Peptides against a protein of PDB entry 6GMG. Designs and how they scored, part 91

Target 1, 331 residues: chain A of PDB entry 6GMG
Amino acid sequence: DSDDRVTPPAEPLDRMPDPYRPSYGRAETVVNNYIRKWQQVYSHRDGRKQQMTEEQREWLSYGCVGVTWVNSGQYPTNRLAFASFDEDRFKNELKNGRPRSGETRAEFEGRVAKESFDEEKGFQRAREVASVMNRALENAHDESAYLDNLKKELANGNDALRNEDARSPFYSALRNTPSFKERNGGNHDPSRMKAVIYSKHFWSGQDRSSSADKRKYGDPDAFRPAPGTGLVDMSRDRNIPRSPTSPGEGFVNFDYGWFGAQTEADADKTVWTHGNHYHAPNGSLGAMHVYESKFRNWSEGYSDFDRGAYVITFIPKSWNTAPDKVKQGWP

## One batch from the design tools (peptide)

Design b1_p26_1_s3 (made by RFdiffusion4, then SolubleMPNN; from b1_p26_1, 19 letters changed)
Fold by OpenDDE base, seed 5:
Structure b1_p26_1_s3 (fold): chain B 331 residues (1-331), chain A 26 residues (1-26)
Amino acid sequence: as target 1 above (331 residues)
Amino acid sequence: SEIEEELEQAYKDELAAKEKLKKREE
C-alpha cells in the first residue's frame, strides 16, 4: 500500500556518512545515509552546503525516481530521450536467427529487438548532445541566443537535430525546465544552466490495444530512436509494466538512474545513482536503499524492462547535484 | 495521486526485480 511511504527524517548538516556496503559490484546504503552523503557532496548551492529540505526528502522517498527527482529538481518528464538501435542487426537476426527451444515467435522478436539496442551508444549520443547544449548555453543570456547557438553548433557538426521542429522537445526542453525560470536558479538566463543526464528503464509493450504477446514479450517496433537524431518518442510511455507470462509473476513499471554531468570519458567508469523502492521502514518493503552502480551494472537493467532511454534535462550551474566527478560509495 | 500510484507500483516491482537479481548472482 502506498500508505506505507514515509519521508526520511532530517540529518544534521555536519553528520558524516557511514561507509557504504559493497553489493554485487555496487555501493549500497540506506536512504538516511545517502542523505548524509548528499549533504556533504551534492547539496552545495553557490558553494555552500545545504541541509536536504523536507520537500527534497519527500521526493527522495519515492525510490528510484526519487533519486533523479531530488538531484534534477523536478519530477522526470522524459521528453528529451535518446537511444541507439541497430536496425541492420535487428533485420538480420529476424531473418537468419531462430527462436530458442521453447521460445515463441513473439518472444523471439521481442528479445531480438531488445538486443538490438546499444545502451553504450545511446548513452554516448546523449552525452554528445548534452555537450552541444552546454556549448550553446555558454554566454547565452536569453532563450533566443541559446536557440541560435544550438542551431549553429548543430550545423557545424552536421547533426540531424538541426532539422527538428522548433516545438520539438529538443528545443523546448530548457524553457520547460522549472529551475530555469526560478530566481535562485537560472533566472531565465541560459548561461546559468547546464545539461544533465539520467536514464530510464521501461517496458516497450505498453499499448493496451496491442496483442497480449506484445505486452508479455515486448513490442519490437515501440520506442525506437529516430534515425540520425537518436530521439525517442516517449509520449506513449505510461509507466505500464510488463504483463505477466506466468501466474503470480509481476514486473516493475520503471527504473531511474542519475548520471548528472560526469566528465569521465570511459563509459564503464561512470557512476549511476538509483534507489530500490519507496521508503517504508515500518512497512513490508522496508527502508529505501540507494545504490551507486557502474555503467555496466546499470545498463544491464532487469528482465522487467526491454528499453533504456538516456534523457537530457537541465539544472542550475549553482547546484552541485551533477559534479564533474562522482565517487562511488563512502569513503 | 497518479504519480504516487505509479511510484508505488514501480517500487514493489523493483524490489522483486532486485531480489531476482540477487538470486541470479548467488
Scores: peptide ipSAE 0.032, ipTM 0.731, DockQ to the pose 0.457; fails the geometry check
Fold by OpenDDE base, seed 4:
Structure b1_p26_1_s3 (fold): chain B 331 residues (1-331), chain A 26 residues (1-26)
Amino acid sequence: as target 1 above (331 residues)
Amino acid sequence: SEIEEELEQAYKDELAAKEKLKKREE
């Protein structure tokens, strides 16, 4: 029950983390120890270490989303999401492929659709767009200047995003970022902000009006990126989990992974930070754990999910929650 | 599975968080 969630206690600012443990190719630690690492590495505002506030600890306590929440400074809205879908692969596999033994047609189609998403290309698209946005931010001192710069950059690159509506999440994302408006954040100055990336895993078959098969095995047509832009319409994502396929089976609604603004060019070497569940040290679920995964382990996801989106948001440049380099584990 | 339990908890926590945020924005 959500009632078992506890806010982790404060950690002294100078307390060093204990070593992380290896866990299936990931670095793993308890949430309290992550707070210690966070204070040492990610807490910096204007170059000064900060103790994680009670509010931030509360956000973090919500599990996987909490990691993204504390580092981005806002609850994920997931409005500016990117993915890559190989339509030719999908069509060809549907045409020429066959269901596995015991696999229903709906299960086959759902699986083929899932396999037609390219997580690496989706991630690269988000990074490309984030780079364009960062260039547009760099010398813009008001939103109008940012938008003008963004349009120019997109035009120069012949990017299909240039054709997006002014009300599109793409153009409104900065304006809708609370930290952009904060006096100690962006203070309405785009040049004080930077684009950052996180990822969400979720289920495609969320439409209650759809067939039971789609809810169980996925909706092959749902949450596909728009051609040319790579934008995913996330408006239909209501955090509805996969429907059970057998009695007693249960699925989780989402997973979130924090990337930030790492400059590592090799996707496979990038580090993704994520949590397992809400912090319930006295409950059945136990203490929250935080994982630092390489891209391969993150992008693999779980059977609970058949979609992965890479989302762009913004944080103040004065925050160190999205450093250029992220080291996996401790030390 | 331990992973499934972790994910279920994450969902419940997110829903709770969203509800809190909506209440703050209203």
Scores: peptide ipSAE 0.023, ipTM 0.592, DockQ to the pose 0.076; fails the geometry check
Fold by OpenDDE base, seed 1:
Structure b1_p26_1_s3 (fold): chain B 331 residues (1-331), chain A 26 residues (1-26)
Amino acid sequence: as target 1 above (331 residues)
Amino acid sequence: SEIEEELEQAYKDELAAKEKLKKREE
C-alpha cells in the first residue's frame, strides 16, 4: 500500500555522509545518508550547494525510479530509449541451440532473446547519441538552431537517426523536457541544457493479449531496437511485471539506474545509482536503500527483467546531478 | 495518482526479488 511510504526528513546542508557499506561489489546506504551525499556532491545549482527540497525528497522516496526522478528533475517518460540486439546471434541460437533439460520452447526462446541483447553496445549507442546531441546543443540558442545542428551532425556521421520524423521522440525530446522551458532551467535556450542517460529494466511479456508463455518467459519479438538507429519503441511498456511461473512467485515491474553524463570511457568503470524500494521505515519493507553499482552489476539486472533500455533526457547544465565523474560510495 | 499506484505495485515485488538475489550470491 502506497500508504506506508514516508518522505525522508530534511538533512542539514552541511551534514557529511556516513560511510557506505560494501554489498556484493556495490556501495549501499540508507536513503537519508544518500540525501547527505546528494547535498554535498550533486545538489549544486550554479555552483552553490542546495538542500534537497521536500518535493525532491518525496520524489526520491519512491525508490529506484525516485533516484532517477530527483536527478533528472522529472518523472521518467522513457520516450527516447536505445538498445542493441544481435539478430544474427538470436537466429543462430534459435536454429542451432536446444532447450535445456526441463526448459520449454517458450522459455528457451525467451532466454535466447534476452541473451541476444548487448547491454554494453546499447549503453554505448546511447552515449554516442547523447554526445551528438550535446554537440548540437552547445551553440544553439533556440530549438530551430538545435535541430539544424543535430541534423548536420547526424548527416556528417551518416547516422540513420537523420531519417527520423520531426515528431519522433528523438527530435521532440528537448521541447518536451519541462526543465528546458523553465526560466531557471534552460529558459528555451538549448545551449543551457545537456543530454543525460538513465537505464530502465523491465519485462518484455507485457501484452495481455499474448500467450501465457510469453508473459511468463518473455516475448522474443517485443521491445527490439530498430535497425540502424537503435531506438526502442517504449509505448507498450506499461510497467507490467513478469507473470509468476509458480504459485506465490512475484516479480517487480521495473528498475531504474541513473548514469547522468559521466565521461569515463570504460563502460565497466561507470557508476549507476539506483534504489531498492519506496521508503517505508515503519512498514514491512523498511527504509529505502540507495546503491551505487558499477556497470557490470547494474547491467546484469534481475530475473524479473529481460529487457534493458538506455534512455536519454536533458537537464540544465547548471545542475550538478550529472557530473563528469561519479565516485562510488563514501568516502 | 496512476504513477503512485504503478510505483507501489512495483516496489512490493522488488524487495522479494532483491532478497532472492542476495541469497544466491551468498
Scores: peptide ipSAE 0.035, ipTM 0.730, DockQ to the pose 0.484; fails the geometry check
Fold by OpenDDE base, seed 3:
Structure b1_p26_1_s3 (fold): chain B 331 residues (1-331), chain A 26 residues (1-26)
Amino acid sequence: as target 1 above (331 residues)
Amino acid sequence: SEIEEELEQAYKDELAAKEKLKKREE
């Protein structure tokens, strides 16, 4: 029950974290201990450590989305999302593949569609685009200069994103970022901002007008990236979970993982920070836990989800919530 | 707000799923 959510208490600024625990190749800790780590490592504004504010602690208390929320400074809008889908693989598997024993046709098609997404290539695409954006931001002191730089960069790379409409999420993302407009943030200066990445896992079968089979086993045609750009239309993502296939079965609506702006070239070595659920220490769910996973463990996801998207947003360069290097766990 | 309700429901559902997965991997 939403009524069980509690805002974690404030942690002293100088309190050091307790060691994280290993959990299936991940580093795990309770939310209060993550706050301690966050204050030591990620809280810096203009080089100064900050105590996590009550507002930030409240955001964090919402679970997986809370981790992305507190680090990005805004609730995820998911408008600038990327993925990679192997259409040839999908077509070939549908044509030549066979349902497993006991697998329905709908289950088979949903599974084949899920397996046709390449998480690594989707992540790589987002990183590529973020890099282009960062170059466009670097010496731009107004939005017009940023957009001009961005178009030039895309033209030089012959990137299909150059053909996107000026009103597209791609070009409007910066202006729609609250921290860009804040005096203590970007102050309308693009050169004070940097692109960052987070990931969302969600269910494809969210259309209530579709067949029950699509809601249960996935919609093979939903949330595919556009060819050339890799952009995913997220407008139909309404945080609707997978429909139960058996009595008593329940699925979660989404998962969020924070990457930020790590410079590690090997995708497998990148660290993703995510939460399990909202903080309910006195409720049935218990205390919120925070995980730091390598890409393999993050990208594998759960059976609750058949889509993964990599989303670009922006934060002020003065924030340390997206450092070049992220260390897994503590110490 | 509608967003808060969606967030609260989302987190409740996520927790349940993740806990189930941990138990399966143990």
Scores: peptide ipSAE 0.037, ipTM 0.734, DockQ to the pose 0.530; fails the geometry check

Design b1_p26_1_s4 (made by RFdiffusion4, then SolubleMPNN; from b1_p26_1, 18 letters changed)
Fold by OpenDDE base, seed 4:
Structure b1_p26_1_s4 (fold): chain B 331 residues (1-331), chain A 26 residues (1-26)
Amino acid sequence: as target 1 above (331 residues)
Amino acid sequence: SRIDEELERGYQSELAAREKLLKRLE
């Protein structure tokens, strides 16, 4: 019950983190200790360490989304999302493949669709687009200049995103970022902002008007990226979890992982930060834990989800919540 | 599973957060 959520207490700015612990191939720690690490590593504004504010601690306390929330500075809207889907693989497997023993046709199709997504290529697409956006931001001192630069960059690369309309999340994302408009943030200066990436795992079978099978086993046609652009229409994502397939079974609605703006070229070496659940130290769920996972661990996801999207948003360059290098764990 | 339980808890908190945010934007 969300009523059990507690905001973690403030941590002294100079308090060093305790060592992280290995957990399922990841670095894991309690939320309080993550706050300590965050203050030492990620809290910097204009090069100065900051104590995590009460508001930020409250955001963080919401669990997996809280990690992305505190680091991005806003609740995820997920509007600018990318993925990669192998349509040929999907079609071929449906045609030539067979359901496993005990697997229904709907379950088979859902599984095949899930397996036809390439998480690495989706991530790479997001990184590619983020790079283009960052180039467009670099010398732009107003939104008009940014948009012009962006269009030029896309044209030079013959990128299909150039055909998106002005109302597309692709072009509107910056102006819709609160920190862009903040005086101590971007102050309406695109060159003060940078593109960052996070990922969301969610369930495809969210349409209540669809068959029960799709809600249980996935909707093979839902949340596919548009050809050429890689954009995923996230408008139908209402945080509806997978439907139970058996009595007593329950699924979680989503998972979020924070990547930021790491420059590591090898996807497998990138670090993704995420939380398990809302902070409820006195409740049944217990204290929130934060995980730092390598890409393989993150991208694997859970059976709760059959979609992974890589989302671009923006933060001020003065923030250090998205450094070039992220070290897994502590020390 | 333990992981599932953790995710369920995260989901509830996230939904609440989103609703709160949406109300602020309205």
Scores: peptide ipSAE 0.026, ipTM 0.629, DockQ to the pose 0.077; fails the geometry check
Fold by OpenDDE base, seed 2:
Formats: structure tokens, C-alpha cells, sequence
Structure b1_p26_1_s4 (fold): chain B 331 residues (1-331), chain A 26 residues (1-26)
């Protein structure tokens, strides 16, 4: 029961983290210890360490989404999402491939669709776009200047995003970022902001009006990126989990992973921070744990999900929640 | 896996989070 959720207590600002422990190829720790690390490494505002506030601790306590929430400063809206889908591979496999033994046609199609997504290319696209946006933010002191810069950058790169409507999440994302408008944040100055990335894993078969098979095995046509831009329409993502395929089976609704603004060129060496569930130390779920995974571990996901989106949002440059280098674990 | 089980048990986290956000905005 969500009523068992507890906000982790405050940690002294000077308290150092305990060592992380290995867990299934990733660094893992209890949420309280992550707060300690966060305060030492990620809490800085204008170069000064900050104690995680009660509000931030409360956000964090909500589980996997909490990690992205506390580091981005806002609840994920997932409006500016990217992915990569190999349409030719999908078509060819459907045409020439066959269901495995015991696999239904719907299960086969769902699996083929899932396998036709390229997580690395999706991530790379998001990084590419974030880079363009960061260049556009540079030296732009109002939104108009930012938008003009963005259009110029896109034109120079012959990027299909240049054709997006002005109301598109791509162009409206900055103005819709609360921290951009805050006096102690961007203060309406784009040059004080930077683009950051997080990822969401979710289920494609969320349409209640579709067949039961799609809800159980995936909707091959859902949440595909638009050609050229890589944009994914996330409007139909309602956090509906996969439908059970057998009695007693249950699936979780989503997973979130925080990347931020790491500059590591090798995707496989990037670190993704995520949580398991809401913090319930006195409940059946137990304490929340935080994981730091390499891209390979993160991008593999779980059987609960058949889609991965890479989302761009913005944070003030004065925040250190998205440093250029992230070290896995502690020390 | 153990991690999968933990994620499955955490299903209600989003609903709780959204509800709280909505209440705060009311």
C-alpha cells in the first residue's frame, strides 16, 4: 500500500556515504545512503553543497521516478522523448521470420517490434539533440534568442526537427520548465540552463480499446519514433502496465533512469541512476534502494517493458545534479 | 530476478506520486 511510504530522514551534510555494494552487475545502496552521496556530489547550488530538503527527500521516496524527480527538479512530463526504430528490420522479420515454438503470432509480433528498437541509437539521438539545444542556449539571454539559435543550428545540420511546429514539445520544452522561470534558477535566461537526459521504460500495449493480445504481448505500432526527427509521441503513455499472461503474474508500470549531462562519448561507459520502489522501511516492500548501472544494464530493461524513450529536459547550470562525469558507486 | 520482484512490488509508486502532486496543486 502506498500509504506505507515514508520520507527518508535528513542526513547531516557532512556525513559521508557508506560503500555501495554490488548487485547484479550494478552498484546498489539504500536510499538513505544515496542521500549522503547526493549531498556530497550532486547537491551543489552555485558551487555550494546543500542538504537535501524535506521536499526533495519526499520526491525521492517515490521510487524509480523519484531519482529523476529529485535530480531534474520536477516530476517527469516525458514530452520531449526520442527513440530509434528500424522499420526495415521490423518488416523483414515479420515477413521472413516465424513464431518460436509455443509463441503466439501476437507474441511474435510484439517481440519483433521490441527487438527493432535500438536503445543505443535512441540514446545517441537524444544526446545529439541535447547538444544542439545546449549550443542554442549558449549566449541566449531570452527565449526568442534561444529559439532563433535553435532554428539556425537545426538548419545548419539539416535536421528534420527544423520542421517541427512552434508548439511542439521540442520548441516549448524550455518555457515549460519551472526552474527556467525561477529567480534562483534560469531567471528567464536560457544561457543559465542546460539540457539533460533521462530514460523511461514502459509498456506499448496500453490502449484499452485494442486487443487483449496487444495488452499482453505489446502493440507493435505504438510509440514509434517519427522518421527523421526521432520524436516519440508520449501522449498515450498513461503508465498502464503490461497485462498478465498467466495467473498471478504482475508487471510494474514504468522504470526511470537518470543520465543527466555526462560527456562520456562511449555509451557503454555512461552511468544511469535509478530506484526500485517507494520507500517503505516498515512495510512489506522494505526500504527503497538506489542503483547505479552502466548503459548496458539499464538499456536491457525488464520483461515488464517493451519501449525505452530518452527524454530531454532542462536544469539550471548552477545545479550539480547533472555533472559531466558520474562515478559509479562509492567510493 | 530479485530486482524484478522489487520493481513489481513498487507498482503503486506512480499513482501515489501523481495523486500527491494533484492535491498540492489544488
Amino acid sequence: as target 1 above (331 residues)
Amino acid sequence: SRIDEELERGYQSELAAREKLLKRLE
Scores: peptide ipSAE 0.026, ipTM 0.629, DockQ to the pose 0.059; fails the geometry check
Fold by OpenDDE base, seed 5:
Structure b1_p26_1_s4 (fold): chain B 331 residues (1-331), chain A 26 residues (1-26)
Amino acid sequence: as target 1 above (331 residues)
Amino acid sequence: SRIDEELERGYQSELAAREKLLKRLE
């Protein structure tokens, strides 16, 4: 019951975190302790530590999405999403592969589609695009300059994104970012903003008008990236979970992981921060826990999901929620 | 709220999945 959600209390600004606990390659802690770490490491505005506000603590309390929410400064819209799909692998496996014992045709096709996505390549594409955007943001003092810079950068790289419509999420993402317009944020100055990345795991079979098989085993054709650009149309993502395949089975609607703007070149060494569920210390779910996972742990996902998208948004450079380096755990 | 509803569905499932995973690894 969502009514059990509680906003974590404020933590003193000078309160140091307790040690995180290792959990199968992840660093794990209770949400209150994450707030302590956040205040010490990520809270900085213009170089000054800040206490996490009540509003921020409330956002955080929503669980996995809350971690991305508090660090990005807005509820995820997921409009500028990237993935990588191996069409040749998909076609080949459908043609030459066979269902496993006891696997239905629909289940086979759904699985093959899921396996045809490359999480690492999807992540790398997002990083590539974020890098281009960051170069375009630099020294651009109005949106027009930013857009012109983007087009030039894309042309130089012969990137298919150069052909996107002006109203595409790719070009409209900055102007649609609340913190860009805030006086203490970007103040309408692109050069005060930087691109950041988070990831969403979700289910492909969300179309209620489609077959039950697609809702149960995945829609092989849904949420594929566009060739050349890697853009995923997220408009049909309505946070609908996978349909049960057996009585009593239930699936979660989504998972979010925060990456930010880490500069670590090795994807496997990047750290992803995410939560397990909304904070319900007095409820059945219990207190919210926050995890800092390596890419391998994050990208593996759960059976609840057959899609992983890597989303670009923007935050003010004055924020320290997306540092160049993220250290896993505490100390 | 709509957000609460969306989060409730997602988080309960995530918790269950994680718990199952942890049990398998123990």
Scores: peptide ipSAE 0.037, ipTM 0.749, DockQ to the pose 0.409; fails the geometry check
Fold by OpenDDE base, seed 3:
Structure b1_p26_1_s4 (fold): chain B 331 residues (1-331), chain A 26 residues (1-26)
Amino acid sequence: as target 1 above (331 residues)
Amino acid sequence: SRIDEELERGYQSELAAREKLLKRLE
């Protein structure tokens, strides 16, 4: 219940974090301790350490989305999303594969669709695009210059994104970023901004007009990336969770993981920061915990979700919420 | 607000699932 959500208290700026708890390749800590780490490592604006504001703490308190929210500076819009889907694998498995014992046809199709997504390739695509965007941003002092640079970069690489409409999320993402327009942010100067990445896990079967089977076991045709671009139309994602398949079963609506702008070339070594649930220290859910997971742990997801998207947004270069290197845990 | 509604739905379900999973792995 949202009524149980509590904003974590302020932490002294100089308070050092307690050690994180290692768990199956992840590092875990309570939200208050994450705030301490955040202030020491990620809070810097123009090189100066900052205390997490009440507003930021409130954003963070919302759980997994809160981690992405506080680090990106805005509530995730998820408009510029990428994924990779193996159409041939999907078709072949549907044709030649068989449902497992006790598995319905709908379950089988949903599972095959889920397994046909390649999380690593989806992540790689997002990183590739982010890199192109960063090159386009580097010496652009107005949006027009940025867009021109971007188109040139895409043309040079023969990237299908060059054919996107000017109003598409791809080209409009920067102008729609609040921090780009802020005086203390980008101040309308693209060269002050950088592309960052986060990931969202969600359920494909969100169409209320579709069959119950799709809502329970997934919609194999939903939220596929466009060929060539890798863009996923996220407009139909309304944060609707998977439908229960048995009495008492319940699923979560989404999960968010923050990557930022790490430069680690090996995807398996990248660190993803995410939360478990909203902060409810006096409620049934308890205190919020923050996890720093390796890509393998993050990308595996949960049975609650059958889609993963990698989303690009922008933050000011003056922020340190997306450093080149992220250290897992503490110390 | 819309954000509050979205957050409430997401956080309640995800937290419970993650905790259960972590406990199973321990």
Scores: peptide ipSAE 0.040, ipTM 0.755, DockQ to the pose 0.544; fails the geometry check

